# Peptides against a protein of PDB entry 4M9S: the designs that were tried, part 89

Target 1, 135 residues: chain A of PDB entry 4M9S
Amino acid sequence: SRGLVGVECITPYSYKSLAMALQRCVEVLSDEDRSALAFAVVMPPGVDIPVKLWSCVIPVDICSNEEEQLDDEVADRLKRLSKRGALLSGKRMPVLTFKIDHIIHMFLKHVVDAQTIANGISILEQRLLEIGNNN

## One batch from the design tools (peptide; made by RFdiffusion4, then SolubleMPNN)

Design b1_p23_1_s2 (from b1_p23_1, 10 letters changed)
Fold by OpenDDE base, seed 2:
Structure b1_p23_1_s2 (fold): chain B 135 residues (1-135), chain A 23 residues (1-23)
Amino acid sequence: as target 1 above (135 residues)
Amino acid sequence: SLEEFLKKLEETMKKVEEFLASL
């Protein structure tokens, strides 16, 4: 949420126009969806990421500790983002995944605050280790 | 530095890709 609204980039005009459009999209998001979008910056662009991995970094405060419920809540947020045009692309089969485009990712790198990115990195790396140990 | 920060981000994203490849 922090840093996404009201940020102006110094880039070529074509990028500026895109950034302005994206900023407008971000501004109309709910706080929850905007937060989810912010943390998408730590995901590799152009890669279909399973919901399970998204759930590692997207904060869910109200849902139960059941993994399936957490995944469902995260999936709902990602689905909403995917319906906002190019923010995310969802793929249902064979496994539900979401992908962030390179352009969107580049935008996020410029507008998401460094602390949020750092936190996302830390959380994701920790969760990857945990998942790896459980496999 | 900014460069170091971006490098760390790239490394993390690479770890995600590697993890996915291992599944």
Scores: peptide ipSAE 0.435, ipTM 0.865, DockQ to the pose 0.031
Fold by OpenDDE base, seed 1:
Structure b1_p23_1_s2 (fold): chain B 135 residues (1-135), chain A 23 residues (1-23)
Amino acid sequence: as target 1 above (135 residues)
Amino acid sequence: SLEEFLKKLEETMKKVEEFLASL
């Protein structure tokens, strides 16, 4: 299994002004896209991250076990996030990457469930070790 | 604690940056 299927972005209003400003962007998302957004919290803000790394933490167990197909599904979710209120920024060339904005990351850090963040950290660190061994 | 948790998050994000730099 990859990621944590069924996890959604929960947005309590701990920081009222920031939450209200961004809440409308989150409300229109599907459950799957909100989940993807939630796990973006484990990525460093302002850094172009390859889709392969995103796929380490974004839940996509409903798709084929083929890695490329999983990456495509992740990419589709991230693309939708980039279009819906510019929650992410995508760069297509030379390789497809996505970047989370500092403001969005700050929002996620305070509104995403702590257990979700902890699980994302654990999974990402494990996957980084595995990928590192193959490089 | 919250402080320890946030520290761990920062460390993880740093690892991602270091990994990318190694490519």
Scores: peptide ipSAE 0.434, ipTM 0.866, DockQ to the pose 0.031
Fold by OpenDDE base, seed 4:
Structure b1_p23_1_s2 (fold): chain B 135 residues (1-135), chain A 23 residues (1-23)
Amino acid sequence: as target 1 above (135 residues)
Amino acid sequence: SLEEFLKKLEETMKKVEEFLASL
């Protein structure tokens, strides 16, 4: 599976135990949901991120030119991740947002492969520029 | 290197926060 590798870092006992638990949680995810989680590493932790921004980095295989359909699919994936314990926290009001916890984010920084991180950064920065120019 | 990517990651996350603050 692309995007996530095994836990190989040397950490304190508490973190190591948590990392093992999180790794097991990741292993039971679908390929699509696991990929979405991997790309969550490029989002700032502890921040409520609108689905629109998540859609910038989460890959979707929808054969549609409708942006709304892409956002819906991304939202569904994020919703499933939010149901998996503390992986993500969803908020409906005032707008639909999802937040990654600092601990989960720290875990991802250690287990997501470098190429996925690099790709996510590149894509997100490009999309931010495009959105910013349209405001 | 991964270290370089992580540094760039921090910069990118800051840009996201700045973007959100501008909305």
Scores: peptide ipSAE 0.438, ipTM 0.868, DockQ to the pose 0.031
Fold by OpenDDE base, seed 3:
Structure b1_p23_1_s2 (fold): chain B 135 residues (1-135), chain A 23 residues (1-23)
Amino acid sequence: as target 1 above (135 residues)
Amino acid sequence: SLEEFLKKLEETMKKVEEFLASL
C-alpha cells in the first residue's frame, strides 16, 4: 500500500471571532457583490474555477445578452471580492480563475439562505450539462 | 432534511470537479 505524510494546520482564531470579522466584510459590500459572494457557496472550495463557470450562477441584470459582456461583468465582481479581505483569490494565467477558501466557504454554508443555495445548485447543474454537450 | 440538503450540495461540487478534470 502507498501512503502520504499528513500535514496538520493550526489556526490562531476561534470560529466565532472569524465569523464576526467575515460578517463585517460582507455588510460593507454592495448588494450586487454580496449576491455574487452568496452563490460562491455552490463552488467546491480550494479549486481554481474559470470565470465561465462562475457566470453560470452569478446573476447579472445590467449587461446585454452578449456572452462576452456577461463574463466581463462577472469577472469585475469577483475581482472586487478578491480585493475585500481576500474573500476570493484570483489567478490570471493560464486562464482567469477564482478560488474560494475553505474557511470562507464554511462561513457561507451557515449564513446563505437555503433557497439561494438550492437555486444555485439547480442552475449550475443545468448549465454544466449544456456546456458539456456543446464542447 | 438538513443532511439531505448538504449531501446534494456535496454532489454538485463533485460534479464541478469532475467537469474540470474532463477538460
Scores: peptide ipSAE 0.435, ipTM 0.865, DockQ to the pose 0.028

Design b1_p23_1_s3 (from b1_p23_1, 10 letters changed)
Fold by OpenDDE base, seed 4:
Structure b1_p23_1_s3 (fold): chain B 135 residues (1-135), chain A 23 residues (1-23)
Amino acid sequence: as target 1 above (135 residues)
Amino acid sequence: DLEEFLKKLEERMKKVEEFLASL
């Protein structure tokens, strides 16, 4: 299957309880929000990432294929995640960005399906090339 | 293996970060 898998990560003993707590947090998410969180694994941790880049990898079903609506829906999901503990940190100024912390990222590296990770990073790289060529 | 895969992921993410810095 794709997306998030059960906690099987190798962590220091000091983070074991945290991993279990994070698992519980993930389990209570909606499928949509959990999917968004899964793809956060391809983002560099500790970096404020613009919504535009998040929208490159987070799958969204929208009525319109307009880019701005895609970004809005993605932003809503990221906002919800930012309100769930330390899953994400949102920053509104100067530009709306979201950041994944190192510890959460480390968790995701081991609980997200490996193929999802591989696909996600490849998609991100492809989209970045497109963005770069258009700038 | 997984370790190599994750290492490669980190390298790729670093490039993403560098790209972001260039925007």
Scores: peptide ipSAE 0.481, ipTM 0.887, DockQ to the pose 0.033
Fold by OpenDDE base, seed 2:
Structure b1_p23_1_s3 (fold): chain B 135 residues (1-135), chain A 23 residues (1-23)
Amino acid sequence: as target 1 above (135 residues)
Amino acid sequence: DLEEFLKKLEERMKKVEEFLASL
């Protein structure tokens, strides 16, 4: 599945140290990686989420609609985010997963556009329903 | 308001987590 193409997050400046540090990290991201991070807000924090589920909401505009290519592109974005410290935590085995930390999630809840959050969670729920029906 | 919206988000995310546990 494909997420919402062209969605960007709102990253207001904060005078609080943690928020400032995170804001700086977000500001230097590419538009694509920043968008991927924004949609992490719809994932339950502290849970190892398979790349397949991330790909349901992470916006990817690759020409191919093949799930494998979508998952690979999403994985690459999430891997880059995981290298930015506390933004995400990746796990390769037994299944490739990524986890959003509670602190980062708390940050995102207040800096990501509300419409983006609303759309993202709705899309996630729809895609999960589809996955569930196919199992 | 925002608080209510975020509460609903948490509830929805909890359901997502429950779904994950069922896989």
Scores: peptide ipSAE 0.481, ipTM 0.887, DockQ to the pose 0.032
Fold by OpenDDE base, seed 1:
Structure b1_p23_1_s3 (fold): chain B 135 residues (1-135), chain A 23 residues (1-23)
Amino acid sequence: as target 1 above (135 residues)
Amino acid sequence: DLEEFLKKLEERMKKVEEFLASL
């Protein structure tokens, strides 16, 4: 199977100024975009990640079963997130990639439920093995 | 506990990053 079933992240903490600001940004997201952000926690921070790898963990509910269509939908979600403050940073050239900052990643590690994190990283690892075997 | 879990997560993500660097 490709990706995860979408799970909305939790934001129980708003005591620090940074956490408060980020939580406000998360609260105004759509359910789909918030779920995408939640699973971004399994990506290594500060690294430009190709959309193909993001698609391993970002859930897509309504889309063609074609890989290209799935990647396009994932890219659209990530683009929206990149427009919402400093949640993600996108690069278009030479290859479309997205990066999560260390600060945002640290926030997510504490507000995304542990089971979602555990499932997400396991699925990512499994998909990477499959990609590695096909190289 | 959570601290140990997050530590393990960091190790796993490091391996992911290393994999990416090898592509």
Scores: peptide ipSAE 0.482, ipTM 0.888, DockQ to the pose 0.032
Fold by OpenDDE base, seed 5:
Structure b1_p23_1_s3 (fold): chain B 135 residues (1-135), chain A 23 residues (1-23)
Amino acid sequence: as target 1 above (135 residues)
Amino acid sequence: DLEEFLKKLEERMKKVEEFLASL
């Protein structure tokens, strides 16, 4: 199952030069990496978030429903995004986590489709509820 | 509207952050 790409290039972002640079970065992404970036908007900015939680919202088309395979694929996407400048910041130690910067998040919340945001946050909340109930 | 939507989003994300902090 593959997710929806909801990133748009038009933004009211006041820093035009930065917005243009970010738009260029988004344009050169693959469809699946762009989709992953779109759903990053539902994550709280400035927080180191483990891959497991990213996998709750990032759409991945895999043959197996095994969590290990899902996490690996999600991690690969996030790693690629982290290599695209300031889109994400990865931290390997002590646990593999990724963080979205406040500036990038501010950009995304105005350029990602509202329905994509709404769906993503709802999915995240549902998954977290399920995780919480199993603790 | 968009402003209200984004406000609600921030509130929901804050709850997520609080959950993460509890892990």
Scores: peptide ipSAE 0.483, ipTM 0.888, DockQ to the pose 0.033

Design b1_p23_1_s4 (from b1_p23_1, 9 letters changed)
Fold by OpenDDE base, seed 5:
Structure b1_p23_1_s4 (fold): chain B 135 residues (1-135), chain A 23 residues (1-23)
Amino acid sequence: as target 1 above (135 residues)
Amino acid sequence: SIEEFLKELEERMRKVEEFLASL
């Protein structure tokens, strides 16, 4: 999948050291976790988002199409990202949610491939439409 | 342009946020 692979750090940050630190954090991620982080760019920053909605855009290769397995795998990835400093913030109570910080989001929107962003937001919108139609 | 693209993204994300707030 496309995303953060081989991306140069181009941000509006006045502090080069912060951008470099974030880039280093991204570089040490596994391919799957880095991909998950890339698609986090399509989520509104500063919002606690349930795992179910994260699973709409985070690509996961699973043997089953069961939603439970998908959500668990996505949750595991997001948990790993949340343990990498400020990449994500997890909240277990009252419902398991994850939030992307504005600073991280600002970094991602300038370094993630534009086509990846475009595809991700379109997929999210489509999935939300489907969810809305079933309510 | 990239700037226009990012503005569009922000607007689309805002709509997503509004949807989330309705849940």
Scores: peptide ipSAE 0.454, ipTM 0.874, DockQ to the pose 0.033
Fold by OpenDDE base, seed 2:
Structure b1_p23_1_s4 (fold): chain B 135 residues (1-135), chain A 23 residues (1-23)
Amino acid sequence: as target 1 above (135 residues)
Amino acid sequence: SIEEFLKELEERMRKVEEFLASL
């Protein structure tokens, strides 16, 4: 599945220490990585989420619609985010998963555009329904 | 309100988590 193409998050400046640090991290991200981080807001925090599910909402505009290629691109973005400290936590075994921390999630739900959140969660639910029907 | 919206989001995310548990 493919996420929403061209969606950007809103990252307002904060005078609070943690928010400031996170804001600085977000500001230096590429547009693609920032978008990936934005859509992490629709994932339940503290849960190891398989890349397949991330790929349902992470915006990717690669030419190929093959799931494998989409998953690889999404995984690369999430890996980059995981290297930015507390933004995401990656786990390779037994299944490649990524987890959004509660603190980061709390930050995102207040700085990501509300329409982006609304669209993202709706798309996620829709794609999960499709996955469930195919199982 | 924004608060109501965020509460709705949390409930929807909970359902996602429940789905994950069923896989």
Scores: peptide ipSAE 0.453, ipTM 0.873, DockQ to the pose 0.032
Fold by OpenDDE base, seed 3:
Structure b1_p23_1_s4 (fold): chain B 135 residues (1-135), chain A 23 residues (1-23)
Amino acid sequence: as target 1 above (135 residues)
Amino acid sequence: SIEEFLKELEERMRKVEEFLASL
């Protein structure tokens, strides 16, 4: 996946101020955090989503294949994103979840690589079926 | 087209949201 590489800001916003601010925010992220943000585009906006589902699509290559370690790394990335303005909102209780705002999601739909979006949503659907079969 | 692609994405995300409600 190419994620947010080569981002061109084509947005429905009448004024470029918000898009420029978001672009600047994305540029200061690490490569790993920027990749995680890109895959947030396949999540429904305004919904509190548990870390387990985020881990279905966010790529992790620095930890073991153990599920708990994968979830921890994903959670750390999402936490960092939640500290960068309004990119994500985290909630600890009753369970750890993260939510993408509609405005941020609208931005991502236009700047994330189309093939990344297509691959990401397909992967998510496949993993959800697996989770459903395993409880 | 990009418009058709994004429309399909929205429908697929809606189904994901329905799945979440069933958990």
Scores: peptide ipSAE 0.451, ipTM 0.872, DockQ to the pose 0.032
Fold by OpenDDE base, seed 1:
Structure b1_p23_1_s4 (fold): chain B 135 residues (1-135), chain A 23 residues (1-23)
Amino acid sequence: as target 1 above (135 residues)
Amino acid sequence: SIEEFLKELEERMRKVEEFLASL
């Protein structure tokens, strides 16, 4: 998987047990879910992010170009992540959003490869510009 | 450096957050 290949990275965590727990949670994910988690690193932590914005950076291979199907698939992945090790927090009302915790985000900043981070944030910015221009 | 890169990332994410707040 891009970004979270089983490379042992030094974490800034003083609590080795927490880092180990997070690493274990990542290891048991599917390749697709692990990839989605990797790109979560480009989202600002502690912010409830609508699924539409998550879909800007999470890669999904779907047969249809329908945006609605894309968002649904992304939402499903994020839901799975929210059920595993509290990697994400989801809210259904009033709009479906997901949030990455500061602790998880800090973990990702040190275990996701720099190129994936750089590419992800650039993609996000580009997509946001497109959204902004259409508003 | 990695530190500079991460600082840049944080600034870019801050801008994203500001954009979201404006919606």
Scores: peptide ipSAE 0.451, ipTM 0.872, DockQ to the pose 0.032

Design b1_p23_2_s1 (from b1_p23_2, 12 letters changed)
Fold by OpenDDE base, seed 1:
Structure b1_p23_2_s1 (fold): chain B 135 residues (1-135), chain A 23 residues (1-23)
Amino acid sequence: as target 1 above (135 residues)
Amino acid sequence: SMKEIVERANKGLDENLAKLKER
């Protein structure tokens, strides 16, 4: 299962101090990492999500058909995001997971465009069905 | 355990999707 391809998000300027700080963090990200962050909005806040589930929605434009390679690429992006403060929190044990907090999630709900959110939901639901049917 | 992590993730995903659709 592969994520979405090449979607930009809108990050409007806010006069709120926290939003301003987050906006600066978002602006210095690469296009790929910023896109990955946008689709993190479909993940539940405060929940440790395995990389396999992240790979359902994180955009990867060029990758092999090997699932393990896809997961590795997704993991690398999420790791970079986790190094940008409160954007994501990673855990390596017992399995590699990443978590978005409530504040960041709320920020994303306001700055990610509605179409991107809708697309992310649709793709996630489709991927989950495919995983469920193949297990 | 891995099983518990997956179960929590699936539950959280369903709840979050429901909330996002209600916006």
Scores: peptide ipSAE 0.601, ipTM 0.933, DockQ to the pose 0.032
Fold by OpenDDE base, seed 4:
Structure b1_p23_2_s1 (fold): chain B 135 residues (1-135), chain A 23 residues (1-23)
Amino acid sequence: as target 1 above (135 residues)
Amino acid sequence: SMKEIVERANKGLDENLAKLKER
């Protein structure tokens, strides 16, 4: 399975208004959505990323023999995140993409544990190689 | 176009990964 084990974000921020707001937003997320948000740190800020590429790092525990089902589940999670304040920005045309902004990305870099980031990088690199080899 | 989006995404990914590894 291409699924990653879910990881929680640790938010030490308690004094800055923006950080506090983001922390509260993260705390009310489901475990799955919070894990998805954590791994979003490996995505470049300010860039529209196709769902297919998001699916390389978003942890899912659904075992599907069809890649389309995996992408659909990932898209649903990203859609939920995009509805939670300004965590993500979605675009539907020309293709479905999601973008993390610089502020959110900076926040994640501080609150996501180093091991999660390292794991996300490793998995992303592996999946990108696989995609490249299939082209 | 989709091609352009993918190209930008790939470029961004590579750059971001490099930055994250250097932190």
Scores: peptide ipSAE 0.600, ipTM 0.933, DockQ to the pose 0.032
Fold by OpenDDE base, seed 5:
Structure b1_p23_2_s1 (fold): chain B 135 residues (1-135), chain A 23 residues (1-23)
Amino acid sequence: as target 1 above (135 residues)
Amino acid sequence: SMKEIVERANKGLDENLAKLKER
């Protein structure tokens, strides 16, 4: 599967300390990781999501012919994001999952553009359907 | 278990998608 093309987002909360801190954190991300973070908005906050499901929406610039390689690349991106403070929380046991914080999710809902959100939803629904049909 | 995690994830995804579509 091919990943999505990342899009930049703008925050309306320029004067709030939390928003400023998050902006600072986002600014130091690579374009690739920032794009991945943007699409994280389609994930439910506070829920441990397996990497396989993350791979449905995380943009991957390099196409892989193998799903396992795609999952590994996605996991690496999510790991990098998890090292950036409270952006994501990774859990290795019992299975590898990542969770988006409620505060981060609320932030993303306001700063990620509507088209990006719509695209993320569409692709996620499509991929979930494909997974369901193949099981 | 993995099954339980996936089920919880799927439930959460559906709910979140519904909320996002109401935006």
Scores: peptide ipSAE 0.602, ipTM 0.933, DockQ to the pose 0.032
Fold by OpenDDE base, seed 2:
Structure b1_p23_2_s1 (fold): chain B 135 residues (1-135), chain A 23 residues (1-23)
Amino acid sequence: as target 1 above (135 residues)
Amino acid sequence: SMKEIVERANKGLDENLAKLKER
């Protein structure tokens, strides 16, 4: 298993209207889904990201070392997020991808813990290097 | 295509990471 432990990393932050609504949406998520959403901050807004790349940063504590199973678990989390408001947008064709909107991304930059952001960056960079080396 | 999607994703990732580091 990858052993990326999910953590509570969302700092309460809101203002009237959209930010408040988003904060409430985040608060009702499970811990693991909230962690997944937090790490979405490292993804570029408005870009369709393949599940494989999401799996580089989405924390999965217990999962098979098989890539397919890992991707499935990640996909399930992202699907749940996509069903909760406008947190993510999923696309199945031509391949399964998920996209974070600019507004959501801006929100996350303000409410996600700074250490979580730093960790997410580090993890992503490491995983991207590994993927590059394996090609 | 998958290739194009990955290329766009990688480009976006690099740019976003750079921006996040500069905040």
Scores: peptide ipSAE 0.604, ipTM 0.933, DockQ to the pose 0.033

Design b1_p23_2_s2 (from b1_p23_2, 14 letters changed)
Fold by OpenDDE base, seed 5:
Structure b1_p23_2_s2 (fold): chain B 135 residues (1-135), chain A 23 residues (1-23)
Amino acid sequence: as target 1 above (135 residues)
Amino acid sequence: SEEEIRKRAIEGLRQSLAELRKR
């Protein structure tokens, strides 16, 4: 599966301490990592999501369409995000998964633009249908 | 197991998508 083409998110400043802290974390991210974080808004909070499913919505610009390369690139981005405080929580066993917490998810719902959310929903719905049809 | 994790993830995804559509 291929990710979306890159979309930018809006991260307005807030007077709330948590939002301010998260905003600072977002500002120091690369454009690619920030884009990945934006699309995390469509993921269910509190659920360990395998990298394969993350790769359905994380925008990646790679020369090869090889799934292995896509998953590796997505995994690297998610790993970087997991090192930025509470943005994501990664687990390596039994399989490599990443989880977004409710607090971060709520933050993203307020700062990610509506079009990005809509695009993420659309592509994920399509991918899930494809997965379902193959079962 | 990997299969169980994937199953739970897909279920969660479907639920979250339904909620986001109502936004």
Scores: peptide ipSAE 0.595, ipTM 0.929, DockQ to the pose 0.033
Fold by OpenDDE base, seed 4:
Order: structure tokens, then sequence, then C-alpha cells
Structure b1_p23_2_s2 (fold): chain B 135 residues (1-135), chain A 23 residues (1-23)
């Protein structure tokens, strides 16, 4: 199966004003969207990432195993996150991509639990190996 | 192009993983 089981972000309230604002934004997300945001921590900040690559780490456990359907579900989650201001930036042309900002990425590195980060790294490494071998 | 975007993304991912491992 594609993806992994998501884990919720653990966020503190002892941060500066910016971090507190981000914390509030995260708290009002749905569980699914918050989980997607958590795994964004393994993505390189400032890089436009195609949806297909996002689907390697965004957990989708409810949708069908059809690749196209999985990508669509991931895209929908990322689109919702992009509508929450600074969380993600989406581009439609030339292809649909999403980018995490450096500030948001720094925030996630501190508030996402270590096990989620480790799992995200592991699955992404595996997927990259598969992509590399299929070239 | 789509190919260039994908290539840059993959390279970025590899770099990000390397940085996260150093944490």
Amino acid sequence: as target 1 above (135 residues)
Amino acid sequence: SEEEIRKRAIEGLRQSLAELRKR
C-alpha cells in the first residue's frame, strides 16, 4: 500500500508569537489535514514538489489503492492546507506542485514527534529507491 | 518543464533527508 499511517502533531504553547499563531492554525485543522501537514516535515523547504512525490509520505488509509485516486486525495488535502495562508504554497502550472516555507518547516521540526519524522524519512527513502530503480 | 521540476524535487528530497539525519 502507498503512504503510511499518520501521527498527530504534538504542539507546545511556549513559543514566540509566530509559533503561537501557527499552533492555532494547526489546531483547527481536521485530523487528516493535520496528519498531512505533520509529514510535510520531511519535505525540503522552498522546493516545489509534485503531488506524486507528496503522495509518497502523506498518509491515505481510507481511499482506494488506485494510484490516481490516491494522488487526488493527497492533492485535495494539500489544497486545503494551501488555503490556510502560510502553511503551503500551491502552483498549478506547468504541473500541480506544493511547497513548504522555511519558517513553517522550522516550526514542524520542533512540534512533530520524533517517531513521525523517523517514519516519514524511512518511507521516503524507500520510495526514492524505487523511483531510482525504475528509471 | 515537468521533467525538470520532478528532477529538482527529487534532488531536494535527497538533500532534505541527509539534513534530517544529521539532526
Scores: peptide ipSAE 0.595, ipTM 0.929, DockQ to the pose 0.033; fails the geometry check
Fold by OpenDDE base, seed 3:
Structure b1_p23_2_s2 (fold): chain B 135 residues (1-135), chain A 23 residues (1-23)
Amino acid sequence: as target 1 above (135 residues)
Amino acid sequence: SEEEIRKRAIEGLRQSLAELRKR
């Protein structure tokens, strides 16, 4: 299974009301946008991540073989998420990046499906190895 | 620069993965 579970975030931290608000935001997302948000759990909180690196983990069903189109589709999803309150913050210069905040990341760690987290880790580790080998 | 942003991001990703593995 993929995505976010509709279970209240249970943590030792006191942000239950925020978690409930975030759950409502998640519930109204499209399946594609919710999936993209779920995979943000593997990203380091507070770090500006280029779209190219986001594209390593965000699943996209594209018929085109053009890598540029993949990045564009990923960017569009992340842009939509950035328009939703505290989910993501984007920067346009010098390159397009997106960042997840610590509090949102903590929320995701508790509500994202365990298999999604595991898959995200595996995919990202593999992609980083490939990037490292190509550099 | 773009290069520095990418390098910082990759380092952050490796750290994040390490933390997630501890969980």
Scores: peptide ipSAE 0.595, ipTM 0.929, DockQ to the pose 0.033
Fold by OpenDDE base, seed 2:
Structure b1_p23_2_s2 (fold): chain B 135 residues (1-135), chain A 23 residues (1-23)
Amino acid sequence: as target 1 above (135 residues)
Amino acid sequence: SEEEIRKRAIEGLRQSLAELRKR
């Protein structure tokens, strides 16, 4: 299953917060990395999420239809985010996962636009349904 | 295991989505 494809989103982030450091980190991100971070708002905080599940919601515009290539692109974005302070935490073993912390998640809930959140929820719900049906 | 991680992730996801829907 593919994630969001062909979706261009602009997510506003508020500079008016106590999380000034986080805001600055967001500002220096590329558009694609910022988009990936925005959609992290739909992920459960504190949970190690496999890249496969991230790929269900992270928008990817430039990749083949091959699932592995999609996952690789998503992984690259998440890896970059994990190198930006506390934005994400990555683990390679036993499988590649990424986790969003509660504080970051709370930040995103306030700065990510409502439509992006709604879209992410809808897509992820659909993907989970599909996964359930395939089991 | 990957299976266990995935199960936990999916469980967490469903819970998170439910909470986000309450907004």
Scores: peptide ipSAE 0.596, ipTM 0.928, DockQ to the pose 0.034

